# Ledger of designs, part 12: peptides against a protein of PDB entry 2FGR

Target 1, 331 residues: chain A of PDB entry 2FGR
Amino acid sequence: SSVTLFGIVDTNVAYVNKDAAGDSRYGLGTSGASTSRLGLRGTEDLGGGLKAGFWLEGEIFGDDGNASGFNFKRRSTVSLSGNFGEVRLGRDLVPTSQKLTSYDLFSATGIGPFMGFRNWAAGQGADDNGIRANNLISYYTPNFGGFNAGFGYAFDEKQTIGTADSVGRYIGGYVAYDNGPLSASLGLAQQKTAVGGLATDRDEITLGASYNFGVAKLSGLLQQTKFKRDIGGDIKTNSYMLGASAPVGGVGEVKLQYALYDQKAIDSKAHQITLGYVHNLSKRTALYGNLAFLKNKDASTLGLQAKGVYAGGVQAGESQTGVQVGIRHAF

## One batch from the design tools (peptide; aimed at target 1 L5)

Design b1_p11_4_s3 (made by RFdiffusion4, then SolubleMPNN; from b1_p11_4, 9 letters changed)
Fold by OpenDDE base, seed 3:
Structure b1_p11_4_s3 (fold): chain B 331 residues (1-331), chain A 11 residues (1-11)
Amino acid sequence: as target 1 above (331 residues)
Amino acid sequence: SSLLSKLKLEL
């Protein structure tokens, strides 16, 4: 069989004007345009149109040389694929995240991405952002005249936190229409977790759409997350995103994205605006810059995700400005 | 996509 080694090293200089104390942070950060990674993958033809596959992928931190270690927590799957689609076993992006993050023009990376896929309620589960799951079985259909779908189930394996006994169970999926310039999708998910040691359901609904006009692309997301607590009432967030991207001079791409996070449990909104530019020096190497502004209102404490420099919150009602300038290299 | 250089090891 064949094994392919692949990766990305993405490192930047980053700045944010406020941390939780109101002080500036700056330094060398990671993953500003693409998540830095190292991976192994391969396929075997089993005949009759059936293929086996594997995929092992971990995150790289170029600023500290992976001081906290290396693992395959990005993806660790074995799969079967054919005319029926693909079945995957192992830790991966959950189907809802895999599909609906595709409408984020910042690819769920750096200071510019849609931050709706978040732990909004101090959930105690490891994956309470709704992005990945352990013990996951996933199925992805082929594309049938534009129509496609994905489904997933993750076993809780009787994991307990406090009085919660089903932590880490995921069920979810999406339906989509992908045809030429148009993409549209609906995703639904439920994850079992704990908040304050009590059983909590993380419910998620997400609508996404994009259209590529050739000269520009428009993209949008509508999301509701709801942490349903047995005691203390629901923690609900409505998240909205609208973005545009355009090619520049055949070697560049400009991106502009707005997001609104309406945090109902604290009656507080946050507004995010990000301008990004990518300059391709080759197919594998790019320079990039991101400029993001996050305005918190009232009790909102959201912070930009300047990974490797500062990814924490700010004081309630404070605004944060972030900058990243970096190099992405793919191998 | 062909964006990654590939080291292919045959096992």
Scores: peptide ipSAE 0.024, ipTM 0.501, DockQ to the pose 0.146
OpenDDE base, seeds 1, 2, 4, 5: peptide ipSAE 0.000, 0.023, 0.006, 0.014; ipTM 0.326, 0.483, 0.355, 0.459; seed 5 fails the geometry check

Design b1_p11_4_s4 (made by RFdiffusion4, then SolubleMPNN; from b1_p11_4, 10 letters changed)
Fold by OpenDDE base, seed 3:
Structure b1_p11_4_s4 (fold): chain B 331 residues (1-331), chain A 11 residues (1-11)
Amino acid sequence: as target 1 above (331 residues)
Amino acid sequence: DEFEKILKIEL
């Protein structure tokens, strides 16, 4: 059997020009290019092409030394894998987020990522952003001539919030085609949650695609999230993303990504544009910079996710500019 | 994860 210790420490200086009071925030932040993490993983060959696996991974907060503690909330799985694919038991990325976030050129972290995987409705469930689930069983197929899929189910374990039952139940999956420079995927998910103590279904549909031209990569996402409430009507958001990346001088990468968040329940749009640069000092160490602009219209209050500095909203209709400059080190 | 240094311990 083998055990691997691994991790990333990513720490930055971050600035945002507006918080919820209209004031600037700045300081030392975390996870601007990659999520800082510590993990253990391993495999055992069981013979006949069958393998057992485990994966334990937690987030690291380098700015405060994990003052709120350490846990394995990123992933805590045991698995079996073989010619049939992989079955996982335990907390993980749900299949839909695992696949569809791969089209985000900012790797679902820092101030630049696609923010569609969000709690749009003040949902009271622990994972109402649609990213991870507790009590999860997942299955991933092999790649068959480009075609692949993933499926997941999370048990609610009779969790209740207010009058809502079945809280935390997830069902979802994706189908994909991954062949050479082309990737395309369709994901569907439903999660049971509560809003204002009332039963709510978080429905999600996401289409993603990318093409690598060698000299540049294009990537796109189309998403609808809908919090279907028993009372008060649906909270629907349509999210759109288009991004491009290109290698620079063999040691760098430049990224540009635009996203639009059409928040139907408040008839309000937000526009996000992010420019990013990564400079590889080695295979394990990089410098990076991100510059993001978020324009809220009308009643929209979205904020950039400058983790460790400021990740809250802004005043309605306000624009926010964010900067991160940092070091990523992998070990 | 392209950047992880793998310290493998055989058990």
Scores: peptide ipSAE 0.035, ipTM 0.652, DockQ to the pose 0.138
OpenDDE base, seeds 1, 2, 4, 5: peptide ipSAE 0.013, 0.022, 0.010, 0.014; ipTM 0.538, 0.619, 0.575, 0.522

Design b1_p11_5 (made by RFdiffusion4)
Pose (drawn by RFdiffusion4):
Structure b1_p11_5 (pose): chain A 331 residues (1-331), chain P 11 residues (1-11)
Amino acid sequence: as target 1 above (331 residues)
Amino acid sequence: LTVSYPPPSFP
């Protein structure tokens, strides 16, 4: 049995060459290499291989001292685990995002990550990026011979927006194979939401795979996200990503990731290339740099996610360059 | 910070 207080402070200077008005922005931001966080967790041995767990975690914003207030929105769970796997109750990453985001070499944070888990259709639900859910129950199997799975159901509790009376419902899961060097997963999910007050399903299918050769690791993601309005119409986006990472000189790591976002509703594509470097001063402390280039075509207005500096869009068809340099300290 | 201790006993 144990109890742990933990966290990460990851703060950076960041710059983007353009915002929605075309002006550059720079400043002090956060979470460029790992999401800053504070949390408390524990595991209690109940005997016979059965364990009870809790986990409370919230995001830290070092640039403004959590000016909007601290919360446990990253994870707030209680659980039972044993030889049967693990059951969790509470807000958390849904199983599809928990497993599939592990294929993103930029840890789903900073200016370099895969952007597929986003609210492509301006859905009105609290979590229309498909990442986390309120009112979540999840089951995670053990890993037997490399095979493992996860399932989750989040209750809508009759949250109503317009014609949608089940906003926030989540049903989803994944199957996967993980043997150490090789990992592959297929995730499928549906959420209930509304767009412009009209009931809409958010359907998501995601495939991810990686192989760690030791001298380098190759990783990739494919995703289709479709917001399908009940009365007709859809906003569909296909997202693709391939990346590689390698250790450099003991202590160092280089990462490169390419992504493409095909936004069918506006018949437009965006392409992104991101180079990253992590220099470990210790197991807990790292300096890092990220350089990203995002090219929008046609009506696409996607922007790089320089958290705490600028994470909005850009003018249609514009390219945007971004940089983050910072320090990550885990405790 | 981590604190470890023996597990509780149950009837």

Design b1_p11_5_s1 (made by RFdiffusion4, then SolubleMPNN; from b1_p11_5, 4 letters changed)
Fold by OpenDDE base, seed 3:
Structure b1_p11_5_s1 (fold): chain B 331 residues (1-331), chain A 11 residues (1-11)
Amino acid sequence: as target 1 above (331 residues)
Amino acid sequence: STISYPPAVFP
């Protein structure tokens, strides 16, 4: 049996030109290129091709030394794996987010990521962004000729909010084809939640694809989220992403990503464009810079996620510019 | 159990 200690410390100087009051924010932020984390993991060979595993991982906030505490809310799983694939028990990324966020060239972190995996409806559930779940059982198939899949179910444990029951129940999965330079996936999920104390279903469909041309990679996402409310009508968002990345000089990577968020319930669009650069000083240490522009139209109030500095919204129809410059170290 | 430091790989 082995136990591996691992982590990432990613800290940056960040700036956004507008907050909810129209004022600038700046300071020391976290997780601009990768989410800062501390983890423990291990495996045990049980013989006959069967392995046991564990994974415990929590987020690190280097700017304040985890002033709010430390937990294993990123992942806390025990697993069995073999020729049949892998079964996981415990809090983790749900299968849909685990697979479909892999097409985000900004790795679902910093000011540049695809923001489609979001709570679009003021959902009152803890994980209404569709990223993780408590009480989760997951299964991942092997790769068979490129084809692979993942499935998950999370128990609600009779959690209630207002008049809503079954809060926190998740069911979802993906099918994918991963072969050489090509990746393509379709994900479907439903999560039970509450909005305004009333039962609401968060339905999600996501299509992702990427192709690695060697000299550059292209990636895309198409997503629909729908919060189906018993009263007040549906809150629907169509999200689109297109990105490109390329290696630079053998030690760097440049990334450009565009996203469109068509927020149907408020008939308003937001446009996000991000330029990123990573410079590898080693396999463990990198410098990075991100420049992001978020253009809100009409009633849209979206803000860039400058974690540790400002991650709130802006005034309706306002545009926001964000910058991050930082160091990432892995151990 | 043996504690080890893995080779650095960014996720």
Scores: peptide ipSAE 0.020, ipTM 0.580, DockQ to the pose 0.112
OpenDDE base, seeds 1, 2, 4, 5: peptide ipSAE 0.020, 0.012, 0.017, 0.018; ipTM 0.558, 0.565, 0.557, 0.568; seed 4 fails the geometry check

Design b1_p11_5_s2 (made by RFdiffusion4, then SolubleMPNN; from b1_p11_5 with L1I S4T)
Fold by OpenDDE base, seed 4:
Structure b1_p11_5_s2 (fold): chain B 331 residues (1-331), chain A 11 residues (1-11)
Amino acid sequence: as target 1 above (331 residues)
Amino acid sequence: ITVTYPPPSFP
């Protein structure tokens, strides 16, 4: 049996030039290159190729010292693994998010990430971004010649919001091919939620691919999210991402990522472009900088996610520029 | 209890 303590402390100085009032925001933010976390994990060999595992992981907010408390909302799983793969019980990344966010060159955090995994419809469920679920059972296959899959089901436990029942029910999975420089995946998910107190299905389809050329990596995502409302019509967003990363001077990495969010319900697009640089001072410590530009068109109000400083929207049709400069330390 | 690096890269 083993138990490992692990974590990341990532803290930055962040700036955005516009908030919802049109004012600038700046200060100390968190999780600009990687989500800050503290975790415990361990495994036990049960013999015969069977292993038990646990994983407890919570987010760290280095700017305020977790003033709102600490929890294991990032992951709180017990697992069995073996030649059959892995079964997990507990809150985790849903299989679709776990796999398809891996194509995000900005690690699904800070001002640069793909923002497609979002609550596009003012959904009232706790996890309407499609990233994690409570009451989750997940299964992950082994990798068979590159082919792998993951499946998940989350119990709603008869949670209701307004007239909506089954809130928080998730069903989803992915199929993937991961071999050498190539990764490709298709994910499908449905989550039950509420919008305006009315039953809503959040449907998601995501295609991801990446190729590592050694000198550079290319990555892409295609996603459709659809909040199917019983009343008021569907809220559909098509999200696209293309990114490239390259090592620089043996100690750095440069990243460039573009995303387009075509918000069909408001007939409005948002364009995001982010330049990032990571400078490795060691294997465990890095300096980083992110520069992001978000252009909203028409009725689009998207904001960059400068966690700890400003993660809200902007006025419709406004553009936002964001900067993060920080330290990431892993242990 | 061991402290091991790198931590998992999951988002």
Scores: peptide ipSAE 0.026, ipTM 0.618, DockQ to the pose 0.094
OpenDDE base, seeds 1, 2, 3, 5: peptide ipSAE 0.020, 0.024, 0.021, 0.017; ipTM 0.589, 0.638, 0.617, 0.573

Design b1_p11_5_s3 (made by RFdiffusion4, then SolubleMPNN; from b1_p11_5, 4 letters changed)
Fold by OpenDDE base, seed 1:
Structure b1_p11_5_s3 (fold): chain B 331 residues (1-331), chain A 11 residues (1-11)
Amino acid sequence: as target 1 above (331 residues)
Amino acid sequence: ITITYPPASFP
């Protein structure tokens, strides 16, 4: 049997011009182009086209050396795979996020990513961003002439918060068409959570598409997230993204991505625009730079996610500028 | 258990 040790160390110098007090923040940050990680994975051929697999992956924080500890919260799965597809048991990306974040040209990290996969309602569940789940069973189909799907269910295990029961229950899935330059997907999910100690359903619908023109790639997302509360009405956000990427000189990639977050519960919009560049020094090492602008309107307080430096909100209606310049190394 | 060094690829 083989075990693969793998990882990414991505560390940057980051700056944001405003925090919640209106002050600038700067320092050494992490995960600006890819999430820094350490993992172990392997597969065993069981014969007859059946394989066993495992995957253990945790986040690395290069700025502090994981001073708060290390865990396998990114993924901790055992799997069986074959001609039927793959079944996974354990904490992972939920099927909806696994597929629909693939349309994010900023790899769901740094100051440039699509921020639609968020806890929009101060949900008290650990995974109310809709990205991962504990106690997850997932199934992924093979690709059949472009068509593929994924489904997941996470057990709540009678987890309670306040008067809310069933916290952490997830059900969701996607259908997709992936053929040549085209990718398109529809994802649906529901997660049980709590807001203010009261039962709340987090409903999510996401459409994604991309097309690779060779000289450039276009990618888009349309998402609605809805926290359905028994008291106080629904907290709904409509999120939109459009991005383009292009190879530069055979060694680089330029990326431009725009997102709009229409936060219906506060009747407020936020606009994000990010320019990114990645320069490949090798297959394993890259330099990168990101420049992001986040414009909040009205009561919107969104902040850019400069992990390790500042990932909090800003004052209502304030704009934030962020910069990251860093090194990404894969092993 | 053979530890294999993965082919370097960014996700």
Scores: peptide ipSAE 0.034, ipTM 0.609, DockQ to the pose 0.079
OpenDDE base, seeds 2, 3, 4, 5: peptide ipSAE 0.029, 0.027, 0.026, 0.022; ipTM 0.683, 0.648, 0.614, 0.577

Design b1_p11_5_s4 (made by RFdiffusion4, then SolubleMPNN; from b1_p11_5, 3 letters changed)
Fold by OpenDDE base, seed 2:
Structure b1_p11_5_s4 (fold): chain B 331 residues (1-331), chain A 11 residues (1-11)
Amino acid sequence: as target 1 above (331 residues)
Amino acid sequence: TTISYPPPLFP
């Protein structure tokens, strides 16, 4: 048996030129290149190719020393694994987010990531961004000549909000092909939630692909999220991403990513473009810089996620520029 | 108990 302590501390100086009042925000932020975390994990060999595992992981906020407390809300799983794959019990990334966020060249963190995994409808559930779930059972297949899949179900445990009685129930999964330079995946999910105290289904479909040419990597996402409401019509968003990354001088990586968020319920688009650079000082320590531009059209109010400084929206139709410069250390 | 560099983990 083994137990491993692990983590990442990622802290930056961040700036955004506009908040909801039109004012600039700046300060010390967190998680600009990777989400800061502390975790414990371990495995036990049970013989016959069967292993038991555990994983406990929480977010670290280096700017305030975790003033809101520490928890294991990133992951808290017990697992069995073997030639059949892996079964997980406990709070985790849902299978769809775990697989499909892997195509985001900004690792779903900082001011540059694909923001499609979002609560687009003022959903009242705790995880209406489609990223994680409580009370989750997950299964992941082995890789068979490139083909792999993952499936998950989360119990609602009769959680109620207004007239909604199944809040937090998740069902979803993906199929994928991962072989050499190619990765491609299709994910489908449904989560039960509430909007305005009424039962609402959050449906999600996501297609992702990447190809590594050695000299550069290309990556793309196509997503539709749909909050299906009994009253007031559906809240639909189509999200698109295309990105490229390339190694620089054996110690650096440059990244460029574009995203479009077509918010159908408000007939409004937002455009995001981000340039990032990572400079590896070692295998564990890096310097990084991100420059992001977000253009809202019409009624769109999206903001860049400068965690620890400002992660709110802007005024309708306003543009926002963000900068992060920081240190990432892994242990 | 081992302290080891984690592979770049999921977000």
Scores: peptide ipSAE 0.035, ipTM 0.599, DockQ to the pose 0.093
OpenDDE base, seeds 1, 3, 4, 5: peptide ipSAE 0.023, 0.034, 0.024, 0.025; ipTM 0.623, 0.616, 0.612, 0.625

Design b1_p11_6 (made by RFdiffusion4)
Pose (drawn by RFdiffusion4):
Structure b1_p11_6 (pose): chain A 331 residues (1-331), chain P 11 residues (1-11)
Amino acid sequence: as target 1 above (331 residues)
Amino acid sequence: TSFNFGDANPP
């Protein structure tokens, strides 16, 4: 049995060459290599291989001292685990995002990550990016011979927005194979939401795979996200990503990732290339840099996510360049 | 039961 207080402070200087008005922005931001966080967790051995766990974790914003207030929105769970796997109750990553975001070489943070888990349709739910859910129950199997799965159900509790009376409901899961060097997963999920006050399903299918050769790792993601309005109409986005990472000179790591976002509702594509470097001063402390280029075509207005500096959109069809340089410290 | 500061498995 044990109890652990832990966290990460990841703070950076960051710059984007344009915002929604076309002006550059620079400043002190956060979470470029790993999401800054503070948390408590524990595991209690109940005997017979059965364990009880808890986990409370919230995001840290070092640039402003969590000016909007600290919370445990990253994860707030209690669990039982054993030879049967693990059951968790509470707000957390849903199983589809927990497993599939592991294929993103930029740890789903900073200006370089895969942007597929986003609110493509301006859905009105609290978590229309498909990442986390309130009122979540999840089951995770053991890994037997490489095979593993996860399932989750989040209750809507009759949250109502317009014609949608089940906003926030999540049903989803994944199947996967993980043997160390090779990993592959298929995730499928549906959320209930509303767009402009009209009931809408958020359907998501995601495939991810990676192989770690030791000298380098190749990783990729494919995703379709469809917001399907009950009365008709849909906003569909296909997202693609391929990336590679390699250790450099013991202590160092280089990463490169290319992504494409095909936004069918506006018949427009965006392409992104991101180069990253991590230099470890210790197991706990790293300096890092990220350089990203995002090209929007036609009506696309996607922007790089320089958290704490600028994470809004850009003018239609504009290209945007971003940089982050910072320090990550885990404790 | 032990109390720990810091993650024993940092990223």

Design b1_p11_6_s1 (made by RFdiffusion4, then SolubleMPNN; from b1_p11_6, 5 letters changed)
Fold by OpenDDE base, seed 4:
Structure b1_p11_6_s1 (fold): chain B 331 residues (1-331), chain A 11 residues (1-11)
Amino acid sequence: as target 1 above (331 residues)
Amino acid sequence: MEFIIGDPNPP
């Protein structure tokens, strides 16, 4: 049996030129290249190819020393694994996000990531971004000649918000092909939530693909998120991403990613473009810089996620520029 | 039980 203590401390100086008032924000932020975390994980060989596992992981906020406390909201699973794959019990990434966020060249964090995994509808559920779930059972297949899948179900436990029942119920999964330079997947999910105290289904479909050419990697996402409200009509967003990364000088990586968020309920688009650079000082320590530009059109109010500095929206139709320069250390 | 400090393969 083993237990591993692990983590990442990622802290940056961040700037955004506009907040909701039109003012600039700057300061010390967190998780610009990777989400800062502290975790414990372990395995036990049970014999016969069966293993038990656990994983406990919480977010670290290096700017304030976790002043709001520490928890294992990133992952808190016990598992069994073997030739059948892996079954997990506990809070985790839902199978759809676990797979489909892997195509994000900005590691689903900082000012550069694909923001499609979002609460587009002011959903009142804790995880209406479709990223994680409480009370989750997950199953992951082995990889069979490249083919793999994951499935998940989260219990609602009769949680209610307003008149909405079954809040927090998740059902979803993906199918994928991962072989050599190619990765491709399709994810489907439904989550029950509430909007304005009324029952709402968050439906998600996501296609992802990447190809590693050795000299560069190309990655893409196509997503539709639909909050189906019993009253007030559907809130639909189509999100698109295309990104490229390339190694630079054997110690660096450059990343360029574009995303489009077509917010159908407000007939408004947002365009995000991000340039990132990571400079590896070692296997464990990197310097990084991100430069992001977010152009909102019409009624769109999206903001860049400069965690620890400013992660709110902007005024409708406003553009936002963000910068992060930081240190990532993994232990 | 082996206790390992540091991820040999950080995510």
Scores: peptide ipSAE 0.286, ipTM 0.892, DockQ to the pose 0.816
OpenDDE base, seeds 1, 2, 3, 5: peptide ipSAE 0.278, 0.260, 0.259, 0.275; ipTM 0.892, 0.888, 0.883, 0.892

Design b1_p11_6_s2 (made by RFdiffusion4, then SolubleMPNN; from b1_p11_6, 4 letters changed)
Fold by OpenDDE base, seed 4:
Structure b1_p11_6_s2 (fold): chain B 331 residues (1-331), chain A 11 residues (1-11)
Amino acid sequence: as target 1 above (331 residues)
Amino acid sequence: TTFIIGDPNPP
């Protein structure tokens, strides 16, 4: 049996030129290149090709020393794995997000990531971004000649918000092809939540693909998120992403990613473009810089996620510029 | 139980 203690400390100086008041925000932020984390994981060989596993992972906030406490909300799973694949019990990334966020060249963190995995509707559920779930059972297939899949179900445990029942129930999965330079995936999910105390289904469909040319990688996402409300009509967002990354000088990586968020319920678009650079000082330590531009149109109020500095919205139709410069250390 | 300190495969 083994137990691994692991983590990432990623801390940056961040700036955004606009908050909700139109004022600039700046300071020390976290998780600009990778989410800062502390974890324990382990495996036990049970014989016959069966293994037990556990994974406990929490977010680290290096700017305040975890002043709000520490928890294992990133992942808290026990698992069995073997020739059949892996079954996980406990809070984790839902299978759809686990797979489809892998196409995000900004690792689903900082000011550059694809923001499609979002609570678009003021959903009252804790995980209405479609990223994680409590009470989750997940199954992941082996890779069969490139083909793989993952499925998940999260129990609602009769959680209610207002008149909404079944809050926090998730069902979803993906099918994928991962072979050499190619990755492609289709994910489908439904989550039950509440909006304004009323039952709402969060439906998600996501297509992702990437190709690694060696000299550069291309990656793309197509997503539709729909909060189906009994009253007030559906809140639908179509999100698109296209990104490229390339190694630079053997020690660096440059990344460019564009995203479009077409927010149908408010007939408003937001455009995000991010340039990132990572400079590897070692296998474990990197310097990084991100420069992001977010253009809101019409009623769109999206903000860049400068965690630890400012992650709120902006005024409707306002544009935001963000910068992060930081250190990532993995141990 | 073998204890391993540090991720051998950091991101």
Scores: peptide ipSAE 0.348, ipTM 0.908, DockQ to the pose 0.903
OpenDDE base, seeds 1, 2, 3, 5: peptide ipSAE 0.341, 0.324, 0.326, 0.337; ipTM 0.906, 0.901, 0.896, 0.902

